Peptides against a protein of PDB entry 4PN1. Designs and how they scored, part 122

Target 1, 261 residues: chain A of PDB entry 4PN1
Amino acid sequence: KIEMNFLNKPIVPDTTKVISNFLTHYLITEPVEHVEIEAKLGTLIDLETQNRFEFPVMNETILNPEFNLRTRFESDMTASEHKYLNEFLNQAFRDSQKPGRLPFAYKHTKQVDLFYETEDNSRDKIRVSKNQSDNQVLACVKKRRVADLFLYCPNDAFDIRISISDELPVSMPSGNQQPSLTRLKDRVGYVHQEIKIDLTKTTQNDPVYDTTERHELEVEFGNIADLRDRAQKAKDGMEAPLFRRVQLFMDNVRILRREHS

## One batch from the design tools (peptide; made by RFdiffusion4, then SolubleMPNN)

Design b1_p20_3_s2 (from b1_p20_3, 10 letters changed)
Fold by OpenDDE base, seed 3:
Structure b1_p20_3_s2 (fold): chain B 261 residues (1-261), chain A 20 residues (1-20)
Amino acid sequence: as target 1 above (261 residues)
Amino acid sequence: SLVDEILSGLEERLRKKAYA
């Protein structure tokens, strides 16, 4: 008989505990009402070298937010990398439809995002999202970035930014107001066990600058109510359900950041 | 425990960063 360790019980990785506490803070301790929790693939750039950040560690490492490491995060990848990940996820989708598996859900969306200045001149802009096919309003929100947690991943193609945002539903801007910015989004969304994976191509037309295109991959918690319930239980002393959910989320992120063309 | 003390400080540090 083989046992998993000398206690014959599962253990929780330290990374899972740290991220769980990070999430619990903004779910329970200082709760964000309309919280969005996502991880983006990208690159930590050292502002001094303008190259990928180098830190004296040899594996996935959560960076201490207390320290200013003089870095920026580029949430972008090449078109080739993005295409490869799309093909990878398409295959994963197909495999999940087989008997004995839990299936992916799939959705392809093309939308336009219109950004408006607020009447009170607040820093946060209003974003109106419309379906490109019929111009139907999908959402009207004011998004505020609350916190970031960065993971340096020296063995993988990408580093990770986990972000907490407040996405507040708001009324439509006045009819006479013109958007300050317009972005086209082509999004392919995959959902597995209520973890959402989005591949997004964003096109921005600027009258002064050439058209810019960005390729992003994000992983998001699809059931915030369940996550908040798990976080509350963790705060009350039962941590296992939260740890399991965070582990699932991070394993999906780890799979994706290892893939490259 | 030592682990509890280390992890209990995490929320405070994260909060300070979020509002700096």
Scores: peptide ipSAE 0.073, ipTM 0.595, DockQ to the pose 0.097
Fold by OpenDDE base, seed 2:
Structure b1_p20_3_s2 (fold): chain B 261 residues (1-261), chain A 20 residues (1-20)
Amino acid sequence: as target 1 above (261 residues)
Amino acid sequence: SLVDEILSGLEERLRKKAYA
């Protein structure tokens, strides 16, 4: 008989614990009401060299947010990388349709995001999202970035930013207001076990600059209510459900960041 | 701070396990 370890009990990686505690803070301790929790693939850039930052570590490492590391995070990737990941996820989707597997759900959406200034001139803009096909309003929100947690991944193609955001539903802007910014989003979404994986192509038209495209991959917790429940249980002393959910989330992220053409 | 909260949580769990 083979045992997992000398205690014959599962062990939770410290990465899982740290992330779980991070999430618990914004789910329970200082709760964000309309919380969005996502991980984006990207690159930690050294502000001095403008190259990928090099930390003296050899594996996945959560960076201490209290340290000024003089870095920025670029959530963009090349069109080629994005295409590769799309093909990879398409194959994963197909494989998941086989008997004995839990299937992916798939959705392709094209939307336009219109950004409006607020009456109080706050930094947070109102975003109106519309379906490109019929101009149906999908959402009207004020999104605020609450917190970030960065993972440096020296052995993988991408570093990771886990972000906590507040998406506050707000009233539609007045018909007399003009958008300050317009973005087109082409999003391919995959959902597996309530974890959302989105590949997004964003096109932004600037009157001064040429049209720019951004290619992003994000992994999001699809069931916040369940996650909040798990976090509350963790605060109450039952941590296992939260750890399992975070582990699942991170494993999906790890799979994706390892893939490269 | 957030970091203190995160680390204290980890330390508390470690302490509880060490003395249990």
Scores: peptide ipSAE 0.206, ipTM 0.725, DockQ to the pose 0.084
Fold by OpenDDE base, seed 1:
Formats: structure tokens, sequence, C-alpha cells
Structure b1_p20_3_s2 (fold): chain B 261 residues (1-261), chain A 20 residues (1-20)
């Protein structure tokens, strides 16, 4: 008979605890009403060198948000990397359809995002998302970035940004208002155990800059109500359900960030 | 508990950052 450790009890990775506590703050302590919680794959860039950030650590490390490390996060990846991840996820999807597995759900969406200035000329813009095929309105929101948590991953192809956002549903802009910015999004979405994985190609026409195409991969908690419930239980002293959910989320992120062409 | 103290400490720090 083998035991998992000398206590014969599950041990929670420190990363899981830190992230769980981070999420609990914005789910329970200062609750964001329409919270979106996502991780994006990308690169931490050193502002001084404009190269990937280098830190004297040898594994996944949550960066302390209290320290100014003079970094920025680039959520873009190459078309080749994006294609590789797409193929990887397609294979994972196929494998999950086999007997004895929990299946992925799959959805392909093409939408246009129209950005409008707010009446108060705040930094936050109203985003109207429409389906490209029938021009049906999918969403009208005002998104506010609340917080970020960065993971430096020296052994993997990508670093990670976990973001807390507030996506407030708002009324449609007046018919006389013109969008200040338009983005085309081609999104392939995979859902497994209520964790959403999206591959997105974003095309933006800039009057000053050439048309740019961005390739992003994001991982999102698909059931915020459940996550909030778990976080509340954690505040009440039962941490295990939250830890398990965060561990699942992070394991999926870890799988993805290790993949490279 | 020690865990509660760590949690409360983290929450307080995060709160301060959110308002800075």
Amino acid sequence: as target 1 above (261 residues)
Amino acid sequence: SLVDEILSGLEERLRKKAYA
C-alpha cells in the first residue's frame, strides 16, 4: 500500500493557494458583480530590453504585484504557434469524444466588435459584439480591467496573465453614434468541465497603422456562480472545493503553455 | 488560523493596490 505523503493527505501547491486567495478577493471580499476571470498566454516583456523578461527562478513563479518589475505583457503569439495550438486542441477534442472520457464542446464564432465612446468620455468604451453572418447583437458591455496576476514561466513557451474584469451590460449606443474602433474576431472555442479555451484571431484596421492580425489563446472560468460559491466556502473555512477548481484551471493552462511548434 | 491571517493579509494588499 502506497500513501501520497507522510500525512496521507492531499497537499495543495502554493501556486494554487495564492491564486485562490487572489480570486477570493474579487469574488467575495470586494465582489465584482459581472466578473470575468481569464488567463491569457503570452510573453512578459522587459521594458528595458524589449526582450522576454528574465528572472532568477527556474519554474513557474507568480510575480508579486506590489513590485514594479518594469514589464509589459504581450498576449500575442505567432501564427505558427497559434496554428499548432489549434491542432493540439483539435486532437484533444477528438480524444475526449472516446468512450470513458468527458467530452469537449466545440464552437466556432465569427464576430465583429464595435467600440463606442461613453457619454462621460471615460477610458472605458462600450463594446457591441455582433455575429458576422447575420449581424445579430451578441453582447453590449462596458469592460473594466480590475486586476492582473502574472506568472513567469521560464521552462515553457508562454508566460501567463490572469485577469479580473468587470463586464457590465449596458444599453446600446444611440443610432447616431459611430464606432471609434472596429475589430473582427474569428474564435474557436473549446469547453471542458466548464473551463473555456478560446483561440482567437483578431483583425484590426487602423487608419495609421497597417491592418494587424493578433493571435491569442485564453482560458476562462466558464461557471462563475460555482466559482463564487466555492470561494465563499473557502472564506468560511472549507477551502478544498476552491483549491480543486483552481488546480483544474491551472493544470489546463500548464498543458497549453508547454505546447510549442 | 495562520491561513486566515495570510489570506486576510493578501486581501488587504490587493485592496490597497486596486485603489492606488
Scores: peptide ipSAE 0.059, ipTM 0.595, DockQ to the pose 0.083
Fold by OpenDDE base, seed 4:
Structure b1_p20_3_s2 (fold): chain B 261 residues (1-261), chain A 20 residues (1-20)
Amino acid sequence: as target 1 above (261 residues)
Amino acid sequence: SLVDEILSGLEERLRKKAYA
């Protein structure tokens, strides 16, 4: 007989604890009302070298936010990397349809995002999202980035940014107001156990510059109410449900960041 | 609780970043 350890009990990794507590802060302690929690795959870039950041660690590491590491995060990836991940997820989708598995859900959406300046000249723009097929308004929000947590992943193709955002619903801009920016989004979405995985191709037309294209992969908690409930229980001393949910989320992220063309 | 202890530490670190 083999046991997990000398206590024969599961051990929670520090990464899971740190992320769980990070989330608990913005779910419970200083709650964000309309919270979005997502992880994006990308690259930590050293501002001095303009290359991928090099930190003296040998594995996945949560960067201490108190230190200015002189980095920026680029959430873009190459078209080839994006295509590879799409094919990988398509195969995962197919495999999940087999007997004995929990199936993925799949959705392909095309939307246009219109950005408007606010009357108070706030840095936060109003984003109106419309379905490209019928121009139905999907959302009108003012999105504020609340916090970031960065994971440096030296053994993988991508680093990770976990972001807390507040998506405040707001009224539609006046009919006479013109958008300052328009973005087309082609999104392929996969959902497994209420974890959302989105591959997004974003096209931005600049009137002066050439059309720019961005390729992104994001992993999002699809059930915030459940996550908030788990976080509350954790604050009350029962941490296991939260840890299990965060572990699931992070394992999905870890699978994806290891895949490269 | 352990959660509160870790949160306190995290809050301090986040505050330092905001004012740096």
Scores: peptide ipSAE 0.107, ipTM 0.604, DockQ to the pose 0.074

Design b1_p20_3_s3 (from b1_p20_3, 12 letters changed)
Fold by OpenDDE base, seed 5:
Structure b1_p20_3_s3 (fold): chain B 261 residues (1-261), chain A 20 residues (1-20)
Amino acid sequence: as target 1 above (261 residues)
Amino acid sequence: SLVDEILSGLAERLEKLAYA
């Protein structure tokens, strides 16, 4: 008989523990009311060289946010990479429909995002999202970035940014206001075990990018209430449910960041 | 600090001690 280790019990990797504690802070300790938690695939760029940063590590590494590493994160990929991931996820979707598997859900959405300036604070814009086909309002929110956690992944095609955001529902802008920015989004969404995976083509003017079209992949926790419950239990001494959920999330991220054409 | 809390879970342990 083979055992896992000399205790014959599972242990929690440091990565899972650190991320779990990070999430618990913003779920329970200093709770964000309308929290969104997502991971984006991208590249940590060295500000001096404008190339991918090279850290002296050989595996997935969470960066300490208190250190200025002179990096920025670019949440973009090539059209070819994006297409490959779409095909990969389509196959995963098909395979999950087979007997004995848990099925993916699939949704294709084309939306327009209209950004409006607020009278109270120029930093936080109101985003009105509408369906492109019928102009139905999907959401009207003021999004605030609360925190980021960066993972350097030297063995994979992409690095990871885990972001905590607050999406505050707000009233529609007045009819006389014009949007300061318009963004078109073509989103293909997959959901498996309440983990959301979105491939998005975004068309907008962006001062950081030379192209008007961006290709992004994001992974999001689809059930925040459940996650918050798990985090509370963890704080109360039962950590296993939270660790399992974070491990599931990270395994999905790890699968995706390893895929390349 | 936030980093200390994330790494050590100190805040959580302190809370557990406060309720014990």
Scores: peptide ipSAE 0.072, ipTM 0.636, DockQ to the pose 0.104
Fold by OpenDDE base, seed 3:
Structure b1_p20_3_s3 (fold): chain B 261 residues (1-261), chain A 20 residues (1-20)
Amino acid sequence: as target 1 above (261 residues)
Amino acid sequence: SLVDEILSGLAERLEKLAYA
């Protein structure tokens, strides 16, 4: 007979505990009202070398946010990497439709995002999102970045940024206001067990610079109410439901960051 | 600080496991 360990019980990795505490802070302790929680794949860049950051660790490592590591995060990948991930997710979608599996949901969205300055000249812009096909308004929000947690992943193609944002629904800008910025987004979205995976191609026209194209992959918690409930239970002494949900989220992120063309 | 809160929570759980 084989046992898991000398207690014959599952254990929780430190990464799961640290991330769970980070999320609990912004869900329960200092709650963000319209919270969005997502992980982006990208690269930690050393500001001194302009190359990928090098840290003396050999595996996935959560960076301490209190230390100035002189880094920036680039939430981008090559078109080839993006295409490969799209094909990978398409195959995962197909496989999940087989008997005995939990199926993915799939959605393809083409939208235009219009950014407007606020009347108070705040740093946060109003974003109006419209469907490209029928010009229907999908959302009008003011988004504020609240906190970031970075994971350095030396063995994988990508590093990770977990972001806490406040996405406040707001009224449409006045009809006399012109957008300061416009972006076209081509998004392929997958949902599995209420975890959202989005591949996004963003095109931006700049009057000074040539048209820029960005390729992003995002993983998001699709059920914030459930996550908040789990976080509250954790505060009340029952941590297992939260740990399981965070573990699921991180396992999906780990699968994706290891894939490369 | 946030870091202190995160690390404190982890340490507390480790202590509970060590002496339970």
Scores: peptide ipSAE 0.019, ipTM 0.435, DockQ to the pose 0.082
Fold by OpenDDE base, seed 4:
Structure b1_p20_3_s3 (fold): chain B 261 residues (1-261), chain A 20 residues (1-20)
Amino acid sequence: as target 1 above (261 residues)
Amino acid sequence: SLVDEILSGLAERLEKLAYA
């Protein structure tokens, strides 16, 4: 009989441990009340060369935020890449419907986001989200970016940004206010084991600039309450339940970032 | 805990970067 290792116990990969600790901080230690945790596929761009960042590592690496590497993260991808990922996920969806598998859920949504300036002229804008078909208000929030963790992935098509955000519900803007920015979102969403995978085409209408379009892929924890519970248990000395959930999340991210046409 | 201290330090660094 083959054993996993000389202890015959599963071990936690270092990446999983680091990310778990990172998440635990914002779930438990300094808890974000309305936390959103997502990973975006994209590219770390070297500000000096304007090319993809090059770092002297040979595998997936969490970048230390204490170092200014003079990079920016571009979450946009080409239409061709986006189409390929859509086809890939459609096939994964179909395969998951087979007997013996856990099925994907699928949802297609069209949403409009209206951004409004705040009275205090704060950096954070108010976002009103509406359904495009019936103009029903879905949400009114201020989204605050709390933290980012970047993964450099030299062997894959994409790098990764894991983001912690706070989506604070707020009152609707006054009726006399006009939006400063409007975004149309065409989103196809896949859910597997409460992990959300969204492909989004965003069309932005700016009063000054021409219409711009972006293509994004996001992976999000769909059950924050469960994740927070797991993080609390980890703080109490029960790390395995949290690690397993983070491992699942990261494996899904890893699958997606490897795929390209 | 030591872990909390490390994470607190990380959070401070991340906040500085987020608001820079």
Scores: peptide ipSAE 0.138, ipTM 0.633, DockQ to the pose 0.065
Fold by OpenDDE base, seed 1:
Structure b1_p20_3_s3 (fold): chain B 261 residues (1-261), chain A 20 residues (1-20)
Amino acid sequence: as target 1 above (261 residues)
Amino acid sequence: SLVDEILSGLAERLEKLAYA
């Protein structure tokens, strides 16, 4: 008989523990009421060289947020990379429809995001999202970035930013207010086991700058209530359910960041 | 701090193992 290890018990990777504790803080300890938790694929850029940062590590590593590493995160990829990932996910979707598999759900959305200034001139803007086809209001929120956790992935095409955000539902801006910024979003969404994977093409028209296109891939926890429950159980001493969910999330992220053209 | 919380979780587990 083969055992997993000399204890014959599952071992939780450090990455899973660190991320789990990070999430638990914002789910339980200092709870964000309307929390969004997502990982974006991108590149850690060295502010001095403007190239991808190079750390003296040989595998996936979580960067200590207390250290100023003089980096920025670019949540973007090339059109070709984005296309490749789309094709990859399409194939994964098709394969998941086969007997014996858990199927992906698929949704394609095109929306326009209108950003409005707040009365208090806060850094946070009100975002009104509308469906491009019928102009139906999909959401009106004020999104606040709460925290980030960065993963440097030297062996993969992309680094990862895990973000905690607060998406506060707010009332619609007054009819007399004009949006300060508009963004078109073409989003292809895949959901597997309540983990959301979104490929988004964002087009922004700037009067000063040329039209900019951004290609993003994000992975999001689709069931926050369940995740919060798992985090509470972890605080109460039962960590396994949280670890399993975080492991699932990270494995999906790892699959995606390894795929490139 | 966040880092302290991350490390404290490990410490608690180690303490439980030490007293077991």
Scores: peptide ipSAE 0.177, ipTM 0.701, DockQ to the pose 0.080

Design b1_p20_3_s4 (from b1_p20_3, 10 letters changed)
Fold by OpenDDE base, seed 4:
Structure b1_p20_3_s4 (fold): chain B 261 residues (1-261), chain A 20 residues (1-20)
Amino acid sequence: as target 1 above (261 residues)
Amino acid sequence: SLVDEILSGLEESLYKKAYA
């Protein structure tokens, strides 16, 4: 008989604990009502060198948010990398359809995001998302970025930003308002065990970005209610369900960030 | 606690972003 360790009990990686605690805060302690929790693949850029940040660590590392490392996160990749990941996920999808596996679900969506200024000139704009095919309103929200947690991944193709956002449903803008920004999104979504993986090609005329086209990969918790329940149980002393879900999430992220063309 | 440390750091980061 082989035991997993000298206690013969599961041990939780430190990364899992830190992320779990981070999530628990915004799920339970100071709960975000309409929370979105996602990890984006990208690159931590050193503002001084404009190259990928170099930190004196040799593995996946959660960066301390207390330190100003003079970095920015670019949630983008090349078209080639994006295509490679798409092909990779397509193969993973196919493999998951085999007997004995849990299948992926697949969805392809083309949407347009229309951004509107708020009456109070708040920093947060109203985003109306519509399906490009029939102009059906998919969502009308005011999205606020609540918190970020950055993972530096020196051995992988991408670094990671885990983001907590509040997507507050709001009323549609008045018919007389014109959008300040229009964003076209071509999104391919994969769902496995309620973890969403989205590949998105975004076309926008944004003065903030030098490029009109972005290629993004995001991993999102698809069942927030379940995650919140797990977080509550963790606060009540039963941490294992939360840790398992976070580990699943992070393992999927780890798989993806290792892939590159 | 570790949570308190993380949260404190996040709060400070948010403040810096808001007033930077």
Scores: peptide ipSAE 0.066, ipTM 0.553, DockQ to the pose 0.068
Fold by OpenDDE base, seed 5:
Structure b1_p20_3_s4 (fold): chain B 261 residues (1-261), chain A 20 residues (1-20)
Amino acid sequence: as target 1 above (261 residues)
Amino acid sequence: SLVDEILSGLEESLYKKAYA
């Protein structure tokens, strides 16, 4: 019989610890009221070379947010990569329906996002999301980016941005107000153990650069209340499976970013 | 700082039981 280690007990990987503490800050220490926590697949670009960032490490590495590494993050992939991931997730969905497994939930949504300027001319725009089929309002929010944590993944096709956002519900804009920007979104959503995986094709009309299409994959915590509860318990010195939940989230991200490697 | 907070983390005893 093989044991896990000389203590025969599980331990928390350093990456999981760091991410858990990062999340705990914005869940408990400086709590974001309407918090959204998501990871996006993309590429860290070196602003000087305009190529993928190169760092003298050989594995997944969390970048220190206090250092300016002169990088930008591009949350995009090719259509072929996006299609492959869709097929991969479809197979995972099918396999999860078998006896003895926990099943995926599946949802396909086509929506239009309308962006409006605020009356106070604040930096954050109001986003109204509507279902394309029946024009029903799905959400009306003002989204504020609070913090980012970047993972450099030299062995994988994608790097990762973990983002903390505040999605404040707001009233609908005046009926006479015109949107400053419109986006069409074709979203395929998978949910497994309350972790959301979304593949999104976004079409945006630009008067200067014509119509652009983006292909994005995001992984999101689907139960923030539970996550906040776990974080609070951990901070209070209570036994809570916070790290296990974060590990589950990160393992899903790792599976997805490795699929094309 | 945020980094100091992240690195200090939670008590070591919580990490040992996180997956139990």
Scores: peptide ipSAE 0.244, ipTM 0.725, DockQ to the pose 0.076
Fold by OpenDDE base, seed 1:
Structure b1_p20_3_s4 (fold): chain B 261 residues (1-261), chain A 20 residues (1-20)
Amino acid sequence: as target 1 above (261 residues)
Amino acid sequence: SLVDEILSGLEESLYKKAYA
C-alpha cells in the first residue's frame, strides 16, 4: 500500500489555490451576476522588446497582478497551430467515446457577431450574436471585462490568460441602428465534464485593414452555478470541492499547452 | 495562515482594480 504523502491527505498546489481564491472573489465576495470564466491560450508580449515575455522562472507561474510588467496578451495563434489542436481534440473526442470513458460532447457553430454602440457611449458595446445559417438570435449581451490573471508558461508554446467577465443580457438595439463592427465566428466546441474547450476562427473585415483572421483556443467553466456553489462551500471552510474543480480545469489547460509544445 | 493572508491581500487588490 502506498500513501500520497506522510499525512496521507491531498495537498493543494499554490497555483490551484491562487486561482481558486481569484475565482472566489468574483463568485462570492463581490459576485459578478452573469460571470464568464475562461482561459485563453496565447502569448505574453513584452512591450519593450515586442517579443515573448521572459521571466526568471522555470515553470508555470501566475504573475502578480499588482506589478506592472509592461506586457500585453495576444490570444492569437497560427493557423497551423490551431489546426493541430483541432486534430488533437478530435482524437481526444473519439477516444472518449470508447467504453469506460466519459464522453466529450461536440458542437460546431457558425455565427455572426454584430457590435453596437451604447446610448451612453460606454466602452462596452452591445454584441448581438446570430446563427449564420438562419439569422436566429443566439444572444444579445453587453460584455464587461472584470479581471485577468496571467500565467507565464516558459516550457510550453503558449501562455495563459484567465479572464473574469460579466455578460449582461440586454435588449436588442433599435432596428434603425447600424452595427459598428461585424465579426464572423467559426467555433468548434468540445465539452468534457462541464469544461468547455472552444476552437474559434474569427474573421473581421476592416475598412482600413485587410480581412484579418484570428485563431483562438479557450477553456471555460461550463457550470457556473456549480462553481459558485463550490466557492461558497470553500469560503465556509470546505475547500476541497472547489480545489478539485479548479485542478480539473487547469489540467485540461495544461494538456492543451503541452501537446502543442 | 500566512498564505491565506497573502492571497486575501491579493484578492482585495484585484477588487480595487476591477472597480477602479
Scores: peptide ipSAE 0.218, ipTM 0.632, DockQ to the pose 0.103; fails the geometry check
Fold by OpenDDE base, seed 3:
Structure b1_p20_3_s4 (fold): chain B 261 residues (1-261), chain A 20 residues (1-20)
Amino acid sequence: as target 1 above (261 residues)
Amino acid sequence: SLVDEILSGLEESLYKKAYA
């Protein structure tokens, strides 16, 4: 007979515990009301070398947010990498439709995001999202970045930024106000076990600069109410439900960052 | 600090398992 370990029980990785505690802070301790929690694939850039950051570690490592590591995070990838991930996720979607599996949900959306300055000239802009096909308003929000947690991943093509944001629903801007910025978004969205995976192609027209194209992959917790409930239970001494949910989230992120053509 | 809170939580979890 083979056992998992000398206790014959599963063990929780340190990464799962650290991320769980980070999330619990912004879900329960200092709660963000309209919280969005997402991971983006990208690259940690060393500000001194302008190359990918090099740290003396050999595996996935959560960086301490209290230390100035002189880095920036670029949440972008090449068109080729983005295409490969799209094909990979399409295959995963097809495989999940087979008997005995939990199926993916799939949605393709094309939207335009209009950014407006606020009356108080705050750093946070109002974003109005509209469907490109029928011009229906999808959302009108003021988004504030609350916190970031960075993972350096030396064995994979991408590093990870986990972000806590506050997305406050707000009233539509005045009809006389012109947008300061317009972005076109082509988004392919996958949902599996309430974890959202989005591939987004963003096109931005700048009157001074050439049209810029950005390719992003995001992984998001799709059920915040459930996650908050799990975090509360963790604060009350029952940690297992939260750890399981965070482990699921991180395993999906790990699968995606390892895939490269 | 946030880091202190995260590390404290990790330590508490390790101690509870070791002596339970």
Scores: peptide ipSAE 0.135, ipTM 0.658, DockQ to the pose 0.082

